# Peptides against a protein of PDB entry 5LHZ, part 35

Target 1, 78 residues: chain A of PDB entry 5LHZ
Amino acid sequence: QLLKSVFVKNVGWATQLTSGAVWVQFNDGSQLVVQAGVSSISYTSPNGQTTRYGENEKLPDYIKQKLQCLSSILLMFS

## One batch from the design tools (peptide; made by RFdiffusion4, then SolubleMPNN)

Design b2_p9_4_s4 (from b2_p9_4, 4 letters changed)
Fold by OpenDDE base, seed 2:
Structure b2_p9_4_s4 (fold): chain B 78 residues (1-78), chain A 9 residues (1-9)
Amino acid sequence: as target 1 above (78 residues)
Amino acid sequence: ISKLQKFLS
């Protein structure tokens, strides 16, 4: 279930889920699902492929770049 | 997540 959705300029849409997770839908068609206290993140590429990454795994640079947007996004939900 | 916290800080 969705709690709140906000438009993020030059990024896309971010939605806070009732689970506590944040779901980001980027302009390029990719998606990220992250949640504090969870040791993994979920990334979905524009072609629909979903990959789950643990906290100790090496992340592709393009995913790191998207994660950097989360700092400002989470402030919108606080 | 550790990596998330890194990017949030």
Scores: peptide ipSAE 0.138, ipTM 0.747, DockQ to the pose 0.308
Fold by OpenDDE base, seed 4:
Formats: C-alpha cells, sequence, structure tokens
Structure b2_p9_4_s4 (fold): chain B 78 residues (1-78), chain A 9 residues (1-9)
C-alpha cells in the first residue's frame, strides 16, 4: 500500500499511500495521516493513542503545526 | 477538511 517514502530533515518520514493519503511519521514518535478530499485527519500520539478529527473540529495547536509541514512534503512527491 | 486544505494547497 506504499507508493513512495521520503526522509524529511528535522521532521521525519513521509509516505504516500496507494489510497492517496500521506502518512507522516514524526521524529517525536507521533503520526499523522491526511488525504485531500477526505473530511477528517488521523493523529497518533507517541503513546499510540489515535484520534480522528473532522473538518469542523478545533485542532490542537501541535497538530496544526505538524500540518504546516505538509505543503512542502507534498512537493517531494511530485 | 478546510484546515487541511489550508496546508495542502
Amino acid sequence: as target 1 above (78 residues)
Amino acid sequence: ISKLQKFLS
């Protein structure tokens, strides 16, 4: 289910899945799965707890910060 | 998701 994985310095690893989703494994042990056209994102904390956030929910600041990396990461898949 | 689109576009 993996298409391409890239190492992102000071961030972690980013993988594009065959589904079109982008899976980011951050250096702090957290993970984020996002996909354009999907109304939710999946965040996994370092302790393994996974939370799904919808488009109308308030996101924690630390998740917003991680999302800010995505635009530059996507360029690595082009 | 609007917040996601903000960072993906």
Scores: peptide ipSAE 0.138, ipTM 0.746, DockQ to the pose 0.273
Fold by OpenDDE base, seed 3:
Order: C-alpha cells, then structure tokens, then sequence
Structure b2_p9_4_s4 (fold): chain B 78 residues (1-78), chain A 9 residues (1-9)
C-alpha cells in the first residue's frame, strides 16, 4: 500500500510504500522500486518490461542515472 | 544493497 507520494519536478512521482520501499514513476514512463535492506532493485522500462538487478550486477547507465536521483528523493520523506 | 547505498550517499 501507499503511504505518501510527492511530486518531483523534472523527475516524476515518488511514493513511499508501507513495505518500506520507494517507488519512483519517472516522466519517461519507467519505474524504479528500491528498498534498503533488500539485495535487489526493480526497474520497469517504458514498454513494461520489469527486471530485477542484484547488488553485484553491472547496471545500465540509464538506470544508474535514475538511481542518482534517489538521494534527493529520500530526503523528501525524512 | 551496496549499490543502493552508493547512490543514496
């Protein structure tokens, strides 16, 4: 379930889930779900394909770029 | 995760 959603200019919407995860819906239609304490992240491309990446995997640059937004996003929930 | 922590730093 959803706890809180915030609009992030030039990024999209970020939602804090009751699970503790953060769900980001980007303007380009992609999505990212991250959660501290979980060894993987979930990325959904604009075409709807979902992929889970482990912490030891090499991430595509486009995903790294989106992850770099998380620091600022999480501050909005603190 | 380690990579998450990196990007959250």
Amino acid sequence: as target 1 above (78 residues)
Amino acid sequence: ISKLQKFLS
Scores: peptide ipSAE 0.137, ipTM 0.744, DockQ to the pose 0.303
Fold by OpenDDE base, seed 5:
Structure b2_p9_4_s4 (fold): chain B 78 residues (1-78), chain A 9 residues (1-9)
Amino acid sequence: as target 1 above (78 residues)
Amino acid sequence: ISKLQKFLS
């Protein structure tokens, strides 16, 4: 379930889930689901393909760029 | 996750 959703300028929408995860819907149509303490992240590309990445996997640069937004996003939930 | 933590700080 959804707990709280916030609009993030120049990024998209970020939603805190009751599970503790954060779901980001980016303006480019991609999506990212992350949760601290969990060893994997879920990325959905604009074409709808979903991939789960483990902590030891090499991430594409475009995903790393999106992860860099998380620090600012988390501040919006505090 | 390890890769995530560096972006949270």
Scores: peptide ipSAE 0.132, ipTM 0.741, DockQ to the pose 0.282

Design b2_p9_5_s2 (from b2_p9_5, 3 letters changed)
Fold by OpenDDE base, seed 1:
Parts: sequence; C-alpha cells; structure tokens
Structure b2_p9_5_s2 (fold): chain B 78 residues (1-78), chain A 9 residues (1-9)
Amino acid sequence: as target 1 above (78 residues)
Amino acid sequence: LLDKVQSFL
C-alpha cells in the first residue's frame, strides 16, 4: 500500500510504502527501492531488469548518483 | 532509511 507520494522536479516520483520502503520512479524509467529491515537495495533499469545490491559491494556510479538523490529526498522527509 | 542509504555510498 502507498502511504504518500511526492513529485520531485527533474527526478520523478518518490513514494513511501506501508511496508517501510521508499520507492523512487525516475524520469529515465529506472526505479530504486530501499526498505527498512532489508540489507539490500533494489534497482530496476529502464528495460525492466532488476538487480539487488548489498551494502558491502561496489556500486556502479549511476546507482550511486541515484542513491544520492534518494538521500536528498529522505532528508526532505525528516 | 537515511542511514541505510548512506551506508551504500
């Protein structure tokens, strides 16, 4: 279930889920999901491929950029 | 979640 969705200019939509996750739908068609209690993050590319990343692995730069964007969004929720 | 996200960076 969706708790709240916010439009982020030049980024896309960020949604808080009742599960404790935050779901970002980027304008480029990619998606990120970060969930409380889950040790990995989920990235879905524009072509629909989903990859999970653990916190101890090296991330592609494009993922890091999107995570930094998500970090900014989370700060706004604070 | 902020701490979690930052742990990936």
Scores: peptide ipSAE 0.675, ipTM 0.930, DockQ to the pose 0.906
Fold by OpenDDE base, seed 2:
Structure b2_p9_5_s2 (fold): chain B 78 residues (1-78), chain A 9 residues (1-9)
Amino acid sequence: as target 1 above (78 residues)
Amino acid sequence: LLDKVQSFL
């Protein structure tokens, strides 16, 4: 279930889920899901492939860029 | 969640 969705200019949509997760739908069709209490993040590519990454893993730069964007969004909401 | 996201960077 969705609690609240916000439009982010030049990025896409960010949604707070009732589960406590934050779901970002980027304009390029990719998605990120981050949730407290879960040690991994979920990235879905535009082709629909989903990959989970742990905190100790080396991330591709394109994912880091999206996480930086998400960080900025969360900072604005805090 | 902010700290969590930042820990991945």
Scores: peptide ipSAE 0.674, ipTM 0.930, DockQ to the pose 0.913
Fold by OpenDDE base, seed 5:
Structure b2_p9_5_s2 (fold): chain B 78 residues (1-78), chain A 9 residues (1-9)
Amino acid sequence: as target 1 above (78 residues)
Amino acid sequence: LLDKVQSFL
């Protein structure tokens, strides 16, 4: 279930879930899900393909950019 | 979650 959802200008929507996850829906149609207690992150591309990445993996630059954005969003939630 | 996200960067 949804706990809190906020609109982020020039980014999209960021939602906290009761599961302990944060879900970001970007304006370009991509999505990120990061959850406490889970060692991987979930990225969904605009075409709907979902990929999980571990912490030790080399991430594409476009995903790193979105994670930087998510970092800023998390600071706003606190 | 902030520390987690930053660990991926």
Scores: peptide ipSAE 0.674, ipTM 0.929, DockQ to the pose 0.831
Fold by OpenDDE base, seed 4:
Structure b2_p9_5_s2 (fold): chain B 78 residues (1-78), chain A 9 residues (1-9)
Amino acid sequence: as target 1 above (78 residues)
Amino acid sequence: LLDKVQSFL
């Protein structure tokens, strides 16, 4: 279930879910899900492939860029 | 969630 969705110019949509997750749908068709109580993050590429990454795992630069964007969004709401 | 996200960076 969705709690709140916000439009972020030149980024996409960020949605808070009742599960405690934040779901970002980027303009390039990729998606990122971060959830409280879950030790991994979920990235879905534009072709629909989903990959989960652990906290101590080396991330591709394009994933780090998405996470930095998400961090900025979360800062605006804190 | 902010701390969680930043821990991945």
Scores: peptide ipSAE 0.674, ipTM 0.930, DockQ to the pose 0.873

Design b2_p9_5_s3 (from b2_p9_5 with R2L E6L)
Fold by OpenDDE base, seed 4:
Structure b2_p9_5_s3 (fold): chain B 78 residues (1-78), chain A 9 residues (1-9)
Amino acid sequence: as target 1 above (78 residues)
Amino acid sequence: LLEKVLSFL
């Protein structure tokens, strides 16, 4: 279930879910999901492949860029 | 969630 969705210019849509997750749908077709109480983050590539990453795992630069964007979005939600 | 995201960076 959706709590709140916001349009972010030149980024995409960011949605807070009732589960405590934040779901970002980027303009390039990729997606990120981060959730309270879950130790990993979920990235879905434009081709639909989903990968989960742990906190101590080395991340690709393109994922880090998305996370940096997400951090800015989260500041707006607070 | 912010602290969580930052921990991945």
Scores: peptide ipSAE 0.652, ipTM 0.920, DockQ to the pose 0.858
Fold by OpenDDE base, seed 2:
Structure b2_p9_5_s3 (fold): chain B 78 residues (1-78), chain A 9 residues (1-9)
Amino acid sequence: as target 1 above (78 residues)
Amino acid sequence: LLEKVLSFL
């Protein structure tokens, strides 16, 4: 279930879920899901492939860029 | 959640 969705200019949509997760739907069709209490993050590519990454893993630069964007969004929400 | 995201960067 969705709690609140906000439009982010030149990025896409960010949604807080009732689960406590934050779901970002980027304009390029990719998605990120982060949730407190879960040690990994979820990335879905535009083709629908989903990959989970742990904190200790080396991330592709394109994912880091999206996480940087997400951090800015979360900073705005705080 | 912010701290979590930052830890991945």
Scores: peptide ipSAE 0.654, ipTM 0.921, DockQ to the pose 0.908
Fold by OpenDDE base, seed 5:
Structure b2_p9_5_s3 (fold): chain B 78 residues (1-78), chain A 9 residues (1-9)
Amino acid sequence: as target 1 above (78 residues)
Amino acid sequence: LLEKVLSFL
């Protein structure tokens, strides 16, 4: 279930879930899900392909950019 | 969660 959803200008929507996850829906159609207690992150590309990445993996630059954006969003939630 | 996200960068 959704706990809190906020509109982020020039980014999209960010939602806290009761599961302890944060879900970001970017304007380009991509999505990120990060959850407490889970060692991987979930990225869904605009074409709908979902990939999970571990902390030890080399991430594409476009995903790193979105993670940097997510870090700023998390600061807004606190 | 912030520390988790930062660890991926």
Scores: peptide ipSAE 0.652, ipTM 0.921, DockQ to the pose 0.860
Fold by OpenDDE base, seed 1:
Structure b2_p9_5_s3 (fold): chain B 78 residues (1-78), chain A 9 residues (1-9)
Amino acid sequence: as target 1 above (78 residues)
Amino acid sequence: LLEKVLSFL
């Protein structure tokens, strides 16, 4: 279930889920999901491929950029 | 969640 969705200019939509997750739908068609209690993050590319990343692995730069964006969004939710 | 995200950066 959706708790709250916010439009982020030049980024896309960020949604808080009742599950404790934050779901970001980027304008480029990619998606990120970060969830409390889960040790990995989920990235879905524009072609629909989903990859999970652990906190101890090296991330592609494009993922880091999106995570930096997400961190800014989370600060707004604080 | 912020701390979690930061841990990935």
Scores: peptide ipSAE 0.653, ipTM 0.920, DockQ to the pose 0.863

Design b2_p9_6_s1 (from b2_p9_6, 3 letters changed)
Fold by OpenDDE base, seed 4:
Structure b2_p9_6_s1 (fold): chain B 78 residues (1-78), chain A 9 residues (1-9)
Amino acid sequence: as target 1 above (78 residues)
Amino acid sequence: LLDKVQSFL
């Protein structure tokens, strides 16, 4: 279930879910899900492939860029 | 969630 969705110019949509997750749908068709109580993050590429990454795992630069964007969004709401 | 996200960076 969705709690709140916000439009972020030149980024996409960020949605808070009742599960405690934040779901970002980027303009390039990729998606990122971060959830409280879950030790991994979920990235879905534009072709629909989903990959989960652990906290101590080396991330591709394009994933780090998405996470930095998400961090900025979360800062605006804190 | 902010701390969680930043821990991945």
Scores: peptide ipSAE 0.674, ipTM 0.930, DockQ to the pose 0.847
Fold by OpenDDE base, seed 2:
Structure b2_p9_6_s1 (fold): chain B 78 residues (1-78), chain A 9 residues (1-9)
Amino acid sequence: as target 1 above (78 residues)
Amino acid sequence: LLDKVQSFL
């Protein structure tokens, strides 16, 4: 279930889920899901492939860029 | 969640 969705200019949509997760739908069709209490993040590519990454893993730069964007969004909401 | 996201960077 969705609690609240916000439009982010030049990025896409960010949604707070009732589960406590934050779901970002980027304009390029990719998605990120981050949730407290879960040690991994979920990235879905535009082709629909989903990959989970742990905190100790080396991330591709394109994912880091999206996480930086998400960080900025969360900072604005805090 | 902010700290969590930042820990991945």
Scores: peptide ipSAE 0.674, ipTM 0.930, DockQ to the pose 0.893
Fold by OpenDDE base, seed 5:
Structure b2_p9_6_s1 (fold): chain B 78 residues (1-78), chain A 9 residues (1-9)
Amino acid sequence: as target 1 above (78 residues)
Amino acid sequence: LLDKVQSFL
């Protein structure tokens, strides 16, 4: 279930879930899900393909950019 | 979650 959802200008929507996850829906149609207690992150591309990445993996630059954005969003939630 | 996200960067 949804706990809190906020609109982020020039980014999209960021939602906290009761599961302990944060879900970001970007304006370009991509999505990120990061959850406490889970060692991987979930990225969904605009075409709907979902990929999980571990912490030790080399991430594409476009995903790193979105994670930087998510970092800023998390600071706003606190 | 902030520390987690930053660990991926």
Scores: peptide ipSAE 0.674, ipTM 0.929, DockQ to the pose 0.806
Fold by OpenDDE base, seed 1:
Parts: sequence; C-alpha cells; structure tokens
Structure b2_p9_6_s1 (fold): chain B 78 residues (1-78), chain A 9 residues (1-9)
Amino acid sequence: as target 1 above (78 residues)
Amino acid sequence: LLDKVQSFL
C-alpha cells in the first residue's frame, strides 16, 4: 500500500510504502527501492531488469548518483 | 532509511 507520494522536479516520483520502503520512479524509467529491515537495495533499469545490491559491494556510479538523490529526498522527509 | 542509504555510498 502507498502511504504518500511526492513529485520531485527533474527526478520523478518518490513514494513511501506501508511496508517501510521508499520507492523512487525516475524520469529515465529506472526505479530504486530501499526498505527498512532489508540489507539490500533494489534497482530496476529502464528495460525492466532488476538487480539487488548489498551494502558491502561496489556500486556502479549511476546507482550511486541515484542513491544520492534518494538521500536528498529522505532528508526532505525528516 | 537515511542511514541505510548512506551506508551504500
């Protein structure tokens, strides 16, 4: 279930889920999901491929950029 | 979640 969705200019939509996750739908068609209690993050590319990343692995730069964007969004929720 | 996200960076 969706708790709240916010439009982020030049980024896309960020949604808080009742599960404790935050779901970002980027304008480029990619998606990120970060969930409380889950040790990995989920990235879905524009072509629909989903990859999970653990916190101890090296991330592609494009993922890091999107995570930094998500970090900014989370700060706004604070 | 902020701490979690930052742990990936």
Scores: peptide ipSAE 0.675, ipTM 0.930, DockQ to the pose 0.889

Design b2_p9_6_s3 (from b2_p9_6, 3 letters changed)
Fold by OpenDDE base, seed 5:
Structure b2_p9_6_s3 (fold): chain B 78 residues (1-78), chain A 9 residues (1-9)
Amino acid sequence: as target 1 above (78 residues)
Amino acid sequence: LLEKVESFL
């Protein structure tokens, strides 16, 4: 269930879920989901492939860039 | 969640 969705200029949409997750839908068709209490993050590429990454894993730069963007979005929610 | 995200960077 959705709590709140916000449009982020030049990024896409960010949605807070009742589960405690934040879901970002980027303009390039990719998606990120981060969830409280879960040790991994979920990334969906534009082609629809979903991958979960743990904190100890080396992330591709393009994912790190999106996480940096997500960090800024979380500051907007607060 | 912010600290979680930052831990991945």
Scores: peptide ipSAE 0.648, ipTM 0.922, DockQ to the pose 0.884
Fold by OpenDDE base, seed 1:
Structure b2_p9_6_s3 (fold): chain B 78 residues (1-78), chain A 9 residues (1-9)
Amino acid sequence: as target 1 above (78 residues)
Amino acid sequence: LLEKVESFL
């Protein structure tokens, strides 16, 4: 269930879920989900493939860029 | 949640 959705210019939509997750739908069709109490993050590519990453894994640069964007979004609401 | 995200960077 959705708590709050915000439009982020040149990024897409960011939604806070009742589960404690934040879900970002990027303009390129990709998605990120980060969730409280879950040690991994979820990335979905534009073709619909979903990959989970642990906190100690080396991430692709394109994922890091999206996480940096998400970090900025979270700071905006703190 | 911010700390979690930053831990992946």
Scores: peptide ipSAE 0.646, ipTM 0.921, DockQ to the pose 0.844
Fold by OpenDDE base, seed 4:
Structure b2_p9_6_s3 (fold): chain B 78 residues (1-78), chain A 9 residues (1-9)
Amino acid sequence: as target 1 above (78 residues)
Amino acid sequence: LLEKVESFL
């Protein structure tokens, strides 16, 4: 279930879920899901493939860029 | 949640 969705200019939509997750839908069709209490993050590419990454795992640069964007969004809500 | 995200960077 969705709690709140916010439009982020030149980024896409960020949604808080009742589960405690934050779901970002980027303009390029990719998605990120970060969940409190879960040790991994979920990235879905524009073609629909989903990959989970652990905390100690090396991330592709394009994922890091999106996480940096998400970090900025979260800071905006703090 | 912010700390979690930052831990991946």
Scores: peptide ipSAE 0.646, ipTM 0.921, DockQ to the pose 0.852
Fold by OpenDDE base, seed 3:
Structure b2_p9_6_s3 (fold): chain B 78 residues (1-78), chain A 9 residues (1-9)
Amino acid sequence: as target 1 above (78 residues)
Amino acid sequence: LLEKVESFL
């Protein structure tokens, strides 16, 4: 369930879930989900393909960019 | 959660 959603200009929507996850829906149609207690992150591309990445994996640059954006969002939530 | 995200970068 949704706990709180915020609109982020030129980024999209960021939502805190009761599960302990943060869900970002980007303007380009992609999505990121990062969840407490889960060792991987979830990325969904605009075409709907979902991929999970572990901490030990080399991430594509486009995902790193979005994670950097997410870190900025998390900073403003704190 | 911030630390988690940063660990992926």
Scores: peptide ipSAE 0.647, ipTM 0.921, DockQ to the pose 0.846

Design b2_p9_6_s4 (from b2_p9_6, 3 letters changed)
Fold by OpenDDE base, seed 3:
Structure b2_p9_6_s4 (fold): chain B 78 residues (1-78), chain A 9 residues (1-9)
Amino acid sequence: as target 1 above (78 residues)
Amino acid sequence: LLSKVQSFL
């Protein structure tokens, strides 16, 4: 269930979920989900492929860029 | 969640 969605110019939509997750739907069709209490993050590419990454993994640069964007969004939520 | 996200970077 959705708690709150915010439109982020030139980025997409960021949604807080009742599950404790934040879900970002990027304009390029990719998605990120970061969930409280879960040690991994979920990235879905525009082609629909979903990959989970652990904190100890080296991330592709394109995902790091999305996470940096997400960090900025989370600062706004605080 | 911010701290969590930043730990991935």
Scores: peptide ipSAE 0.676, ipTM 0.930, DockQ to the pose 0.832
Fold by OpenDDE base, seed 4:
Structure b2_p9_6_s4 (fold): chain B 78 residues (1-78), chain A 9 residues (1-9)
Amino acid sequence: as target 1 above (78 residues)
Amino acid sequence: LLSKVQSFL
């Protein structure tokens, strides 16, 4: 279930889930899901392909950029 | 959650 959703200008929507996850739907159609208690992050590309990445795994730069954006959003929530 | 995200960067 959804707790709350926040519109972020020039980014998209960020939603906090009851599961403890944060779900970001970017304007380009991609998505990120980061969840407490889960050792991986989930990235869905605009074409609908989903990939999970571990903490020690090297991430593509475009995903790092989106994670940086997510970090900024989380700072706003704190 | 913030620290977790930052650990991926």
Scores: peptide ipSAE 0.675, ipTM 0.929, DockQ to the pose 0.854
Fold by OpenDDE base, seed 2:
Structure b2_p9_6_s4 (fold): chain B 78 residues (1-78), chain A 9 residues (1-9)
Amino acid sequence: as target 1 above (78 residues)
Amino acid sequence: LLSKVQSFL
């Protein structure tokens, strides 16, 4: 269930879910989901492949860049 | 969630 969606210029859409998750839909067709109480994050590539990453894993740079963007978005939501 | 995301960076 969607709680609130915000358009982010040059990024895409960020949505708060009633589950406590934040879902970002990037302009390139990729997606990130972070969920309260879950130790991993979910990344979906433009081709629809979904990968979950743990906190201890080394992330690809393109994922880090999207997480940095998400961090900025979360600062706005707080 | 902010601290969680930052912990991945």
Scores: peptide ipSAE 0.674, ipTM 0.929, DockQ to the pose 0.828
Fold by OpenDDE base, seed 1:
Structure b2_p9_6_s4 (fold): chain B 78 residues (1-78), chain A 9 residues (1-9)
Amino acid sequence: as target 1 above (78 residues)
Amino acid sequence: LLSKVQSFL
């Protein structure tokens, strides 16, 4: 269930879920899900492939860029 | 969640 969705210019939509997750739908068609209590993050590429990454993994730069964007969004929720 | 996201960076 959705709690709140915010439009982020030049990024896409960020949604808070009742599960404690934040779901970002990027303009490029990719998606990112980060959830409290879950040790991994979920990235879905524009082609629909979903990959989970653990905290100790080396992330691709394009994932880091999206996480940095998500960090900025989360700061606005503070 | 912020601290979690930052831990991945």
Scores: peptide ipSAE 0.676, ipTM 0.929, DockQ to the pose 0.852

Design b2_p9_8_s1 (from b2_p9_8 with N3K K8L)
Fold by OpenDDE base, seed 2:
Structure b2_p9_8_s1 (fold): chain B 78 residues (1-78), chain A 9 residues (1-9)
Amino acid sequence: as target 1 above (78 residues)
Amino acid sequence: MIKEIRELL
């Protein structure tokens, strides 16, 4: 269930879920789901493939870039 | 990086 959505210029939309997760829908059609207390993140590519990454896994650069953006986005919900 | 993100939530 959705709690609150914020438009992020040149990025997309970020939504807080009632679960405590943050769901980011990027302009390129990809998605990220992150949540406190969960040791992994979920990335969905524009083609619909979903991959979960743990803390000790090497992340593709494009995902790192999106996570960097997410750091700034999260401040918008505080 | 993931840890840092989780800590912001």
Scores: peptide ipSAE 0.153, ipTM 0.766, DockQ to the pose 0.818
Fold by OpenDDE base, seed 5:
Structure b2_p9_8_s1 (fold): chain B 78 residues (1-78), chain A 9 residues (1-9)
Amino acid sequence: as target 1 above (78 residues)
Amino acid sequence: MIKEIRELL
């Protein structure tokens, strides 16, 4: 279930889930799911392919950039 | 990097 969603200018929408995860839907059609206490992140590309990345994996630059946005996005839930 | 992000949640 969804707890709350916030509109993020020039980024998309961010939603806090009852699981504790944060789900970001980016304007380019990609999605990112992150949760505290979980050592992996879930990325869905615009074509619908979902990939989980672990702590020690090398991330593509486009995913790194989206993760950098998370720090600012998460402040909107505090 | 993922660790740092998790600490913000």
Scores: peptide ipSAE 0.149, ipTM 0.763, DockQ to the pose 0.731
Fold by OpenDDE base, seed 1:
Structure b2_p9_8_s1 (fold): chain B 78 residues (1-78), chain A 9 residues (1-9)
Amino acid sequence: as target 1 above (78 residues)
Amino acid sequence: MIKEIRELL
């Protein structure tokens, strides 16, 4: 279930889920799900392919860039 | 990086 959604300029929409996860739907059609207490992140590409990455894996740069904006997004849920 | 982000949640 969804708790709260916020519009993020030049990024997309971010939604806090009842699970404790944050779901970001980016303008490019990709999606990212991150959650405290979970050792992985979920990335969905614009074509719908979903990949999970563990905390010690090397991430593609495009995913690193999306993670960098999460700090700003999280402030919107404070 | 993932750990750092999770700590912010």
Scores: peptide ipSAE 0.152, ipTM 0.765, DockQ to the pose 0.800
Fold by OpenDDE base, seed 3:
Structure b2_p9_8_s1 (fold): chain B 78 residues (1-78), chain A 9 residues (1-9)
Amino acid sequence: as target 1 above (78 residues)
Amino acid sequence: MIKEIRELL
């Protein structure tokens, strides 16, 4: 379930879920789900492929870049 | 990076 959604300029939409996760829907059609207390992230590519990444594995640069904008996004929910 | 994100949430 959705709690709150915010529009993020030049990024997309970010939504807080009742699970505690933050779901980002990027303008390029990709999606990212991150959650406190969970040692993995979920990334869905524009073609719809979903992959989970653990905290100790190497992340693709494009995912790192999207994670980098999360700090700003999280402030929007404060 | 995931560890860092979890801290922010």
Scores: peptide ipSAE 0.151, ipTM 0.768, DockQ to the pose 0.867

Design b2_p9_8_s2 (from b2_p9_8, 4 letters changed)
Fold by OpenDDE base, seed 5:
Structure b2_p9_8_s2 (fold): chain B 78 residues (1-78), chain A 9 residues (1-9)
Amino acid sequence: as target 1 above (78 residues)
Amino acid sequence: LISEIRKLL
């Protein structure tokens, strides 16, 4: 269930879920889901492939960039 | 949640 969604210029949409997760739908067609208390993230590429990444894994630079973007978005929610 | 993100970066 969705709590609220916000439009982020030049990024896409960010949605807070009732589960405590934040779901970002990027303009490039990719998606990112991060959940509080969970040490893994879900990334969906533009081609629809979904991958789970843990904290001990080396993240691709393009995912790191999106996480940095998400960090900035979270500041907008507070 | 931001803390979780920082741990992953």
Scores: peptide ipSAE 0.403, ipTM 0.852, DockQ to the pose 0.189
Fold by OpenDDE base, seed 3:
Structure b2_p9_8_s2 (fold): chain B 78 residues (1-78), chain A 9 residues (1-9)
Amino acid sequence: as target 1 above (78 residues)
Amino acid sequence: LISEIRKLL
């Protein structure tokens, strides 16, 4: 269930879920889900492939960049 | 949540 959605210029849409997760739908068609209390992230590429990354593995640079973007977005929800 | 993101980076 969705709680709140915000439009982020040049990024896409960011949505808070009732689960405690934040769901970002990027303009490039990719998606990122990060949930509080969960030490993993879910990334969906533009082609629809979904991959879950744990805390003990190296992330691709393009995902790191999106996570950094997400950090900035989270400040908007405060 | 930010802390959880940081530990993944």
Scores: peptide ipSAE 0.354, ipTM 0.836, DockQ to the pose 0.188
Fold by OpenDDE base, seed 2:
Structure b2_p9_8_s2 (fold): chain B 78 residues (1-78), chain A 9 residues (1-9)
Amino acid sequence: as target 1 above (78 residues)
Amino acid sequence: LISEIRKLL
């Protein structure tokens, strides 16, 4: 279930879920899900492929960039 | 949650 969604210009939509996760739907068609207490993130590429990354993995730069965006977005929910 | 993200970066 969704708590609230915010439109982020030139980024996409960010939604806080009742689960405690934050779900970002980027304009490029990719998606990112991050949840407190979970040491992994879920990234869905524009082609629909979903990959879960753990904290010990080397992240692709494009994902790091999206995480940086997410960090800024999270301030909107705090 | 921010700390979780930082841990992943």
Scores: peptide ipSAE 0.271, ipTM 0.803, DockQ to the pose 0.189
Fold by OpenDDE base, seed 1:
Structure b2_p9_8_s2 (fold): chain B 78 residues (1-78), chain A 9 residues (1-9)
Amino acid sequence: as target 1 above (78 residues)
Amino acid sequence: LISEIRKLL
């Protein structure tokens, strides 16, 4: 379930879930889910392909950029 | 949650 959603200009929507996760729906059609206490992230590309990334693997630059964006969003939440 | 992101970056 959804707790809170915020509109982020030139980025998309960020939603805090009751599960403790943050779900970002980017304007480019991609999605990112980061869960508190979970050392992995879920990225869904615009074509609907979902990939889970762990803490011990190299992330694509476009994922890193979105994570950096998410970091800024989280500062807005806290 | 921020700490989780830092671990991945």
Scores: peptide ipSAE 0.398, ipTM 0.850, DockQ to the pose 0.191

